Peptides against a protein of PDB entry 4CIC. Designs and how they scored, part 60

Target 1, 148 residues: chain A of PDB entry 4CIC
Amino acid sequence: KVSTKGHYGVQAMFDLAQHFGEGPVSLKSIAERQGLSEPYLEQLIAVLRKAGLVKSVRGAQGGYILAREPRDIKVGDIIRVLEGPIAPVESVSQDDPEHSLKFDFSVTKSVWEKVKKSIEEVLDSITLADMLKDAEEAQMAQGYMYYI
Target 2, 147 residues: chain B of PDB entry 4CIC
Amino acid sequence: KVSTKGHYGVQAMFDLAQHFGEGPVSLKSIAERQGLSEPYLEQLIAVLRKAGLVKSVRGAQGGYILAREPRDIKVGDIIRVLEGPIAPVESVSQDDPEHSLKFDFSVTKSVWEKVKKSIEEVLDSITLADMLKDAEEAQMAQGYMYY

## One batch from the design tools (peptide; aimed at target 1 V2)

Design b2_p25_2_s4 (made by RFdiffusion4, then SolubleMPNN; from b2_p25_2, 14 letters changed)
Fold by OpenDDE base, seed 3:
Structure b2_p25_2_s4 (fold): chain B 148 residues (1-148), chain C 147 residues (1-147), chain A 25 residues (1-25)
Amino acid sequence: as target 1 above (148 residues)
Amino acid sequence: as target 2 above (147 residues)
Amino acid sequence: KEKEEEEKKKEEEKKEEEKKKELEE
């Protein structure tokens, strides 16, 4: 599962991708367009900036931009920055490490590794540029449905 | 992500698969072999029994058995019974339904649906019989490393 | 002052444990 943090992080990064090349975007404008609280978005952007996915621009037209082109940012890169490594199973609380560690049942581990690999392959196959293209295609399809 | 409940449910079902055809297995013996508390295992087995994946056998040699052959039980079936539908994103707590619902951003939803589909395909491609085979192959490979 | 800081720390720890439980459910 992707956390709420990962989900909203992808939304915020996608908003920045839609405005890529138009200059810096204010956090307020992203928050309004993405239905996020500005304080929550500040936390997300701080992490994304530290990871080098976002840049801060100073000045009267200050704000944030993508640090790389949308084609050079995978969804998997965003998720790894916000959540860390993709874990297929929720970490069993380390409270009973002895019992949890004993039944690292090699076979069940193999199942979860297959799930992990599959998730990674999907998320690493999708760039912000692919998402932009999908959005444009969806808008065109909606536009055509209104003209028929 | 698969929950701890899903993970331990798959382990318990795999234990029952290893003993399939040998008769009923006690919850105590499964708990000991899988490193689970007996009360936790009782809860898992109750759900799995209600879903028809496990049968209870009564008597002096009472316990539990798989309700179907290991080949007829997918890992995905176990997960869906224990956790419900595979959700690629943790459900945003319904506490702010207005904000969460508005940005069902069709594009982000499409990304998560692709992840969901990929997880479902993997989990539905693996049966308890496949897991048994993988365990046998792993034991044979370990046996060959000791000779 | 010290007692209020300890009580705040316990309330934060309890909120983190509740958040951990909500993530485990």
Scores: peptide ipSAE 0.007, ipTM 0.756, DockQ to the pose 0.009
OpenDDE base, seeds 1, 2, 4, 5: peptide ipSAE 0.010, 0.015, 0.008, 0.016; ipTM 0.756, 0.766, 0.754, 0.775; seeds 1, 2, 4, 5 fail the geometry check

Design b2_p25_3 (made by RFdiffusion4)
Pose (drawn by RFdiffusion4):
Structure b2_p25_3 (pose): chain A 133 residues (1-84, 100-148), chain B 132 residues (1-84, 100-147), chain P 25 residues (1-25)
Amino acid sequence: KVSTKGHYGVQAMFDLAQHFGEGPVSLKSIAERQGLSEPYLEQLIAVLRKAGLVKSVRGAQGGYILAREPRDIKVGDIIRVLEGSLKFDFSVTKSVWEKVKKSIEEVLDSITLADMLKDAEEAQMAQGYMYYI
Amino acid sequence: KVSTKGHYGVQAMFDLAQHFGEGPVSLKSIAERQGLSEPYLEQLIAVLRKAGLVKSVRGAQGGYILAREPRDIKVGDIIRVLEGSLKFDFSVTKSVWEKVKKSIEEVLDSITLADMLKDAEEAQMAQGYMYY
Amino acid sequence: SVPKNKFHDYQPSSVALEYPLEATP
């Protein structure tokens, strides 16, 4: 199960990546396009801003923009920002979960916002029908 | 975060794998060795039994034993047993989470209880210091 | 160009954010 925070954090960062070249966008516009609650988004952006992943701009078309280029933002970076008598007995079971954790970390570090932008262009495109192989 | 069910389900199955050659063990003994609550374990075993992953034996020193050999039980099998207007708009974000899901499935399907037994032996051994 | 389509999930978040595990081929 994916947490609300992870899903909305990545959605919002991806929406900003889709508008990076065009410039700043309002939080309201992000919430509208992504189907997110504005209060929740406001809180989310606040953390991402403190982390240096987004920045605010004071323009007419003020609003928010990615603070780093999409190619320099791994999905794992976003997730890492949002996340927060004795004796030793080795647990093989726990070692299995460590392997699961490592694999997830590997997948999320292998995908950048730029990669997501490329996938978005390829998957939601249209073309003449003869070109579908 | 790993659920209580996944953690305890795998712990209990692995305890049974450690006792497969010796024969049946009581649920109380599993709960004691693994630090588990007996009521929760009993509920857990009931599902594992219905799925054919464990079997009860009458015996005298009876109890529970794996219903399949450890080599034939993937960790993913255990997890899968315990788990249970309109318009289309592709979500690249959801595609990322599908990739995460695939990698987890791959890891859990690549490890059997036999693999865990081999790892348990290698990691919790003792030997002359010169062989390290 | 990258599409900027709106996405408002028809399903409740409690279901939409679930990813059950399956056997690999």

Design b2_p25_3_s1 (made by RFdiffusion4, then SolubleMPNN; from b2_p25_3, 13 letters changed)
Fold by OpenDDE base, seed 3:
Structure b2_p25_3_s1 (fold): chain B 148 residues (1-148), chain C 147 residues (1-147), chain A 25 residues (1-25)
Amino acid sequence: as target 1 above (148 residues)
Amino acid sequence: as target 2 above (147 residues)
Amino acid sequence: MIPKNRFIPALPDEEYLEFPLEAMP
């Protein structure tokens, strides 16, 4: 499961990518466009800023910008910042100490490692620039459906 | 993260695969070998049985067997039975109507759909027979390190 | 002056998007 934190974090970062080069975007405007609570977005942006994915701009037209170009931010980078490392199965052993999965069945572990690797490969293959391109293609496809 | 339910379900099904053709295995013996609580395993096995992945054998030597050959059971089949469909991101929209992710940002949804598809492809590419083979290869490799 | 509103609202209980994979941490 992607956490709501990961989901909303990617959504907020994508909104900032859509406004990249237009200057600082207010948290209020992001929250309104993305259907996020402003207080929750403030928490997400604080984490993303601390990780160096976003920058705060001060002043009358203050707000947030991407700290890097959309092509230089992977979805995997956003998820790792918000959720930590894309979980090794190893964390399942920590939450229930009584059911210490003593038998680290190397074979079952290998299945979940394959899943983890596959998730990492997908999330690291998608940049915010790829998402922008996909959005443009979707808008063009909608435009063509209105002209047919 | 795989759910504890999915993890233990795959583990229990793998134990049954290791004993495939040897006859019925008691829940107690599976629980002991796999480090599972017997009551929890009973719940898992009840779901797996209802889905037709395992069969109960009645009698003095009663227990459970795989309902199909290990090659005919994918890890993805086990996970879908225990956890439901490898959930489309859509289910989050139902539980909190106020935080309805109203903006079905088609683009963010497409990212999660790509992740989902990748997980499904991996889990559907692995059978219990593949897991048995991997276990045999691992045992052989350990045997070669001791000699 | 950003008001010192001390209410760090508790992160709402992380609703985990149900993948069969429990919560990505």
Scores: peptide ipSAE 0.034, ipTM 0.756, DockQ to the pose 0.099; fails the geometry check
OpenDDE base, seeds 1, 2, 4, 5: peptide ipSAE 0.027, 0.033, 0.031, 0.027; ipTM 0.748, 0.768, 0.753, 0.758; seeds 1, 2, 4, 5 fail the geometry check

Design b2_p25_3_s2 (made by RFdiffusion4, then SolubleMPNN; from b2_p25_3, 15 letters changed)
Fold by OpenDDE base, seed 3:
Structure b2_p25_3_s2 (fold): chain B 148 residues (1-148), chain C 147 residues (1-147), chain A 25 residues (1-25)
Amino acid sequence: as target 1 above (148 residues)
Amino acid sequence: as target 2 above (147 residues)
Amino acid sequence: MIPKNRFIPSLPLEEYLQFPLEAME
């Protein structure tokens, strides 16, 4: 489940990507820009920091920065850190021995495994740099619409 | 969300596909084979029937059949019927006008839209006939391992 | 205190992957 955690995590990481090279960003500023509660963001950032995707910078201008360049962080990396591995549908261990109906759960499982793989491929194909580029293109497109 | 509903719905439809051409299958038999409660299956079947994926057959040998051939039913069709359209991440309508922070929700939304599209493409690429074939191949492979 | 009313946009992944992901737990 890309939970709310995954969603907001990507959003927070994207905010940090937008400010990459500008120095540390406060959690408060990220929370304000991304519409997140600061306490919730603190929890997300703690996980992301532990995973080495974010660094804490100390001092008067302290805050957080991306630990790597935006091009070196995949959306899939963020999701895996926050949600864990996009685990395959665990076969419902029919631990109940008696109804050994060999449910061909194998085939339905294969469908979900294909879905999972597809999701992973998509998320691993998108970097924070790609997201930045898309944002810039979207802004430029909006700018052109206002000048026409 | 491929909820439990979507999962079990695909399982029930697959069971019906396995019996396609053999006549109507009772809900009880599907429930037993698929490890579903009969009442839950009744609810699923009702939705699937309303969507025209399943037909009810009346009589002493009454039950349910696929309304179409397995090749004409995509997994995506089943999921859309049970879960609704794979809804794009509804943009949180920030109805609150004041904090108009133009959160570039557009970019994060685009990521999830790409994921959604990929899921849809996968689910629409798999028919019940494909699943039947995969099951047959898996059984054959198991049979070869026992010899 | 998780603010109540924020419609967490259910990530399509939460909707679609919940079962695969719950099965991953």
Scores: peptide ipSAE 0.109, ipTM 0.761, DockQ to the pose 0.088; fails the geometry check
OpenDDE base, seeds 1, 2, 4, 5: peptide ipSAE 0.104, 0.102, 0.088, 0.089; ipTM 0.761, 0.767, 0.757, 0.764; seeds 1, 2, 4, 5 fail the geometry check

Design b2_p25_3_s3 (made by RFdiffusion4, then SolubleMPNN; from b2_p25_3, 14 letters changed)
Fold by OpenDDE base, seed 1:
Structure b2_p25_3_s3 (fold): chain B 148 residues (1-148), chain C 147 residues (1-147), chain A 25 residues (1-25)
Amino acid sequence: as target 1 above (148 residues)
Amino acid sequence: as target 2 above (147 residues)
Amino acid sequence: MIPKNRFINPLPDEEYLKFPLEAMP
């Protein structure tokens, strides 16, 4: 289950991708289009900006832009910035120093590492450009359904 | 995200798999071996039993056993029982009925569905028998490091 | 005989293992 932070962060980045090349987009406009709280979006954008995924533009037409082309931003990059490294199962055993010495070849840990790796592979396989393409294809498919 | 419930549930089921064929295992013994709270384990086992993954045995040598062979229990089966269906991102939009009508071809939803599918595929590819094998291989590898 | 309300001890705060996908609250 992706955190709300990751989810909304990807939505905000996707909105910026849809407007890439059109100039700076205001946070208000993103919030309105994506159904996000503007204060919450400000926090997300601050993190994304600090990570160098988004740039702020100053001036009367100020706002935000993607810092890189949509093809150069993976969903995995966005998630890592917002949620941190896809942490392996923090072994609950950090608090019990006596259990730390057992090479807790937790076969269960290996299961979770496999899950983690699979998630990373999926998220790193999807760019904002792929998402743009998927959106265009869906819009065309809807357009065809209205003309039939 | 696998909850602590899912994590400990898999540990408890794995412990039962290690003792499969040896007869009933007490919850106390599982809790001690796995470093779990016995009261918490009782709750997990109650859910797993209700789902038919575990059986209770009554008597002086009473306890719990796997209801099926380790090869016939996927990690995905355990997780689905404990956590429910591997939910895609529950769209926060369940609370806003007005947003429900947009065919929210949320391209973002598609991303999360891909992630969900990937998790399901991994968890459904791993059985308790696979975990037993991995444990044996690791024990052998450790044994070779001590010699 | 009043059935003892088994205090279902609330499951300790579901510390979701830090996978990227947190269960939404």
Scores: peptide ipSAE 0.035, ipTM 0.762, DockQ to the pose 0.021
OpenDDE base, seeds 2, 3, 4, 5: peptide ipSAE 0.034, 0.034, 0.032, 0.038; ipTM 0.770, 0.768, 0.765, 0.777; seeds 2, 3, 4, 5 fail the geometry check

Design b2_p25_3_s4 (made by RFdiffusion4, then SolubleMPNN; from b2_p25_3, 13 letters changed)
Fold by OpenDDE base, seed 5:
Structure b2_p25_3_s4 (fold): chain B 148 residues (1-148), chain C 147 residues (1-147), chain A 25 residues (1-25)
Amino acid sequence: as target 1 above (148 residues)
Amino acid sequence: as target 2 above (147 residues)
Amino acid sequence: MIPKNKFIPSLPDEEYLKFPLEAMP
């Protein structure tokens, strides 16, 4: 499951990708377009900025921009920044020694590692540029349905 | 994330696969081998039985068996039974309308659908028979390190 | 007839083992 944090983070980054080259975008405008709360978006953007995926521009026309071109930002990069390593199993907190699920069953662990690897491969195969292209194709397809 | 339920369910089903053809296995013996609580295992087995993945055998040598051969049970089948449809994103509970993640962004939805499809493909590509083979190969590899 | 809320003992909070499926990114 992608956390709500990962999901909204990808949406916010995609909004910034759609406006890439147009200058800085205000958090308010992103929040309005994406249906996000501005305070929640501030927290997401702070993390993304610290990771070097987003830049803050100061001034009267200030706001945020992508720190790199959309083609140079993978969905996997966004998710790793927001959620940390795509951990197949959260190590249950070390504090309850009795529920040390010794994942000693090497075979079941291998199943989950295969799933992890598959997720990583998918997310690392999708860039913000790919998402922009998919959006453009979807708009063109919708336009063709209205002209028929 | 696979839930604890999905994880333990796969472990319990794998234990039953290891004993397939040897007759019924008691819940107690599965619980002991897998390090599971017997009461928790009873709940898992009840769900798996209702889904037709496990059969109950009655009698003095009663217990549980796989309802099908290990090759005919995918890991994906076990997970779908225990956790429901593999949802890539937690559907935020419908009860908080403000956090209705209107996944109206068709493009972001498509990303998560690609992830979902990839997970389903992986889990549907792994059978209990594949897991048995992997376990046997691991035991052989360990045996070769001791000689 | 008040439907008897069968206390299905709440399974202990499904400790979501952060497996890759629930912890999808």
Scores: peptide ipSAE 0.034, ipTM 0.767, DockQ to the pose 0.025; fails the geometry check
OpenDDE base, seeds 1, 2, 3, 4: peptide ipSAE 0.032, 0.032, 0.031, 0.029; ipTM 0.754, 0.762, 0.756, 0.763; seeds 1, 2, 3, 4 fail the geometry check

Design b2_p25_4 (made by RFdiffusion4)
Pose (drawn by RFdiffusion4):
Structure b2_p25_4 (pose): chain A 133 residues (1-84, 100-148), chain B 132 residues (1-84, 100-147), chain P 25 residues (1-25)
Amino acid sequence: KVSTKGHYGVQAMFDLAQHFGEGPVSLKSIAERQGLSEPYLEQLIAVLRKAGLVKSVRGAQGGYILAREPRDIKVGDIIRVLEGSLKFDFSVTKSVWEKVKKSIEEVLDSITLADMLKDAEEAQMAQGYMYYI
Amino acid sequence: KVSTKGHYGVQAMFDLAQHFGEGPVSLKSIAERQGLSEPYLEQLIAVLRKAGLVKSVRGAQGGYILAREPRDIKVGDIIRVLEGSLKFDFSVTKSVWEKVKKSIEEVLDSITLADMLKDAEEAQMAQGYMYY
Amino acid sequence: DSEKELERLEKELEELEEELEELED
């Protein structure tokens, strides 16, 4: 199961990546395009802003923009920002979960917002029918 | 975060794998060795039994034993048993989570209870210091 | 492990309650 925070954090950062070249966009516009609750987004952006992943701009077309280029933002970076008598007895079971954790970390560090932008262009495109191979 | 069910389901199955050659063990003994609640374990075993992963034996010193050899039980098998208008708009974000799900499935299908038994032996051993 | 930790904490709590009762007496 993917947490609401992870899903909405990545969705909002991806929406900003899709508008990075065009400039700042309002939070309202992000919520509208992504189907997110504005109050929840406001709180999410506040953390991403403190983390240096987004920045606010005071323009007419003020609003929010990525603080780093999409190629320099791994999905794992976003997730890391949002997340927060004795004896030793080794647990092989826990070691299995450590392997699961490592694999997830590897996948999320292998994908950047730029990679997501490239995938978005390829997957949701249109073309003449002869070109589908 | 790993669910209580996944953690305890794998712990209980691994305890049975550690006792597979010796024979049946009681549920109380599993709960004691693994630090588990007996009521929760009993509910857990009932599902594992229905799925053919464990079997009850009448015996006298009877109890429960794995229904398949450890080498034929993937950790992913255990997890799968315990788990249970319109328009299209592709979500690249969801595709990321699908990749995460695939990698977890791959890790859990690559490890059997036999692999865990081998790892348990290697990691919790003792030997002359010169051989480290 | 969590059940063993709970049982230990319940035993420590009972011992502390007995000590408190003795002091009150």

Design b2_p25_4_s1 (made by RFdiffusion4, then SolubleMPNN; from b2_p25_4, 15 letters changed)
Fold by OpenDDE base, seed 1:
Structure b2_p25_4_s1 (fold): chain B 148 residues (1-148), chain C 147 residues (1-147), chain A 25 residues (1-25)
Amino acid sequence: as target 1 above (148 residues)
Amino acid sequence: as target 2 above (147 residues)
Amino acid sequence: SSEKKREEEKKKKEKEEEEKRKKEE
């Protein structure tokens, strides 16, 4: 599962992709368009900036831009930055030390590794450019539905 | 992500698959072999039984058995019974009602739907029989390393 | 004293899990 943080991070990065080449976007404008609180978005952007996916632009028209072209940013890159490595199973709270997952049978572990690999392959196959294209196609399809 | 409940449910079902055809297995014996608490396992087995994946056998040698052959039980079936539909994103806590995910842009949703589909395809491609085969192959490989 | 602490930690975890579950509903 992708966390809420990962979900909103992808959404914020997609907003920056939609404005790529138009100059820096303010956090306020991203927050308004994406339905996020500005403080929450600031935390997300701080992490994304530290990872080199987002760049801060200073000045009167300052804000944030993608640090790379939309085609060079995978959804998997965003998720790995925000959440770390994709874990297919929720961390069994370390707090039952006696019932150590001693019997993480190699077989059950292999099932989860297959799930992990599949998630990674999907997320690494989707770029922000692919998402932009899908959005344009969806808008065109809606536009055609209004003309019929 | 699969929950701890899903993980342990698959583990318990795999234990029942290893003993398939040998008769009913006690919850105590499953709990001991799988490192689970008996009360927790009882809750898992109750859900799995209600879903028709496990059958209770009554008597002095009573216990639980798989209700179907290991080849007829997918990992995806176990997960769907224990967790419901595979959700690719953690439920955004409904607690911020004002910031409704109004802008679940069709595009972001489509990304998560692709992830969901991929997880479902993997979990529906693996049966308990496949897991049994993988365990046998792993044991043979270990046996050959000791010889 | 150690059992009481374990029960309190178990109750705290159960409350946190219930609070997580309530946040997921």
Scores: peptide ipSAE 0.006, ipTM 0.745, DockQ to the pose 0.034
OpenDDE base, seeds 2, 3, 4, 5: peptide ipSAE 0.000, 0.005, 0.000, 0.011; ipTM 0.749, 0.737, 0.733, 0.753; seed 5 fails the geometry check

Design b2_p25_4_s3 (made by RFdiffusion4, then SolubleMPNN; from b2_p25_4, 12 letters changed)
Fold by OpenDDE base, seed 1:
Structure b2_p25_4_s3 (fold): chain B 148 residues (1-148), chain C 147 residues (1-147), chain A 25 residues (1-25)
Amino acid sequence: as target 1 above (148 residues)
Amino acid sequence: as target 2 above (147 residues)
Amino acid sequence: SSVKELEEKLKKEKEEEEELKKLEE
């Protein structure tokens, strides 16, 4: 599962993608548009900035921008930055050292590895640019439904 | 993410699959083999039994068996029984009713739906029979490495 | 506040995960 942190991180990054090329956006404006608390968003943006996905711009029109073009940021990149490696299973305390010696050909482990790989493939196949395109297509579809 | 409940549920069901056709196995024996607590396994088995994936057998050789053949039980079936619908995102409190009215074409929602679909496809593609086969292949591979 | 409820939910989920971990020990 993607955590709330991952989910909101993708939302915040998508908001920055929608404003890409328009200059820096304030955290307040992102928080308002995405329905996020400003303090929570500050924490997310700090992590994303440290990872080099977001840039802080200083000055009177200060704020945040994407550090890369939307096409160069995968959803998987955002999730890996915020959550680390995609774990399909909640961390069962692998700490039982006694089970470590059995060639834990856990057939069950192989199932979860397949799930992991599938999630990674999906998230790495979607860029912020793809998300922008999907949003535009949806807006057009809505516009057509209002005129019919 | 699959919960610990889902993970251990799959382990318990796999143990039952390994003993399929041998008759009923005790919860104690499953717990010992799978490294699970017996009380926890009792709870899991109760849910799986209620869902019709496991059968209880009464008598001196009482225990549990799979209710269906291993080929007829998908990993996805086990997970759906134990955890409900596969949710790719932790339940963000969707309870903010005010956001409900916007055609929440959350492009983000569509991302998570794609992830959900992908997980479902994987888990529904794997049966307990597939897991048995994978275990046999691994045991053979290990046997060949020891020789 | 919606934020407080979210923090409480996250805290409860962590506590439940920790309780489950303790039952597995």
Scores: peptide ipSAE 0.018, ipTM 0.767, DockQ to the pose 0.025
OpenDDE base, seeds 2, 3, 4, 5: peptide ipSAE 0.015, 0.018, 0.018, 0.016; ipTM 0.772, 0.776, 0.773, 0.779

Design b2_p25_4_s4 (made by RFdiffusion4, then SolubleMPNN; from b2_p25_4, 14 letters changed)
Fold by OpenDDE base, seed 5:
Structure b2_p25_4_s4 (fold): chain B 148 residues (1-148), chain C 147 residues (1-147), chain A 25 residues (1-25)
Amino acid sequence: as target 1 above (148 residues)
Amino acid sequence: as target 2 above (147 residues)
Amino acid sequence: SSEKLRREEEKKKKEEEELEKELEE
């Protein structure tokens, strides 16, 4: 599962992608558009900035911008920054090393590794540019539905 | 993420698959082999039984068996029984319907739906029989490394 | 109206504190 942090992080990054090239966006404006609290967004942005996905711009029109083009940011990059490595299973305490459980553990582990790989492949196949395109297509489709 | 419940459920079902055709297995023996508490396993087995994945056998050699052949039980079936539908994102409270968030929500939702579909495809592609085969192959590989 | 607003703000603040705790874990 993607955490709430990962989910909102993707939303915030997508908002920055929508405004890419328009200059710095204030946290307040992102928070308002994405339905996030400003303090929560500050925490998310701090992590994303430290990871080099976002840049801070200072000045009267200060705010945040994407550090890279939308096509160069994968959803997987955002999730890995916010949540760390994709863990398909909650950390089951590996503590009891001794028993014959190693083999059964290895087989079950391989199942979860396949799940992990599949999630990674999906998230690494989607860029912020792909999301922008999907948004544009959806808006066009809605526009056509109102004109019919 | 698969919950601890899902993880242990798959382990318990795999244990039952390893003993399929040998007769009923006691919860105690499963618990010992899988490193699970017996009370926890009782709860898991109750859910799995209610879903028709496991059968209870009564008597002096009472216990549990798979209700279907290992090839007819997908990992996805076990997970769906124990955890419900695969939710790729934690339930973000959908409560604020009013704002322009619908569109951005739709795009982000589509990302998570793709993740969901991918997880389902993987879990539905793996049966308990596939796991048994993988276990056998791993044992053979270890045997060859010792010679 | 003011009490309702205060309750909504307190609820929002509590949800924010819960979310902040989830971020620290």
Scores: peptide ipSAE 0.023, ipTM 0.770, DockQ to the pose 0.013
OpenDDE base, seeds 1, 2, 3, 4: peptide ipSAE 0.021, 0.021, 0.020, 0.020; ipTM 0.760, 0.770, 0.767, 0.765

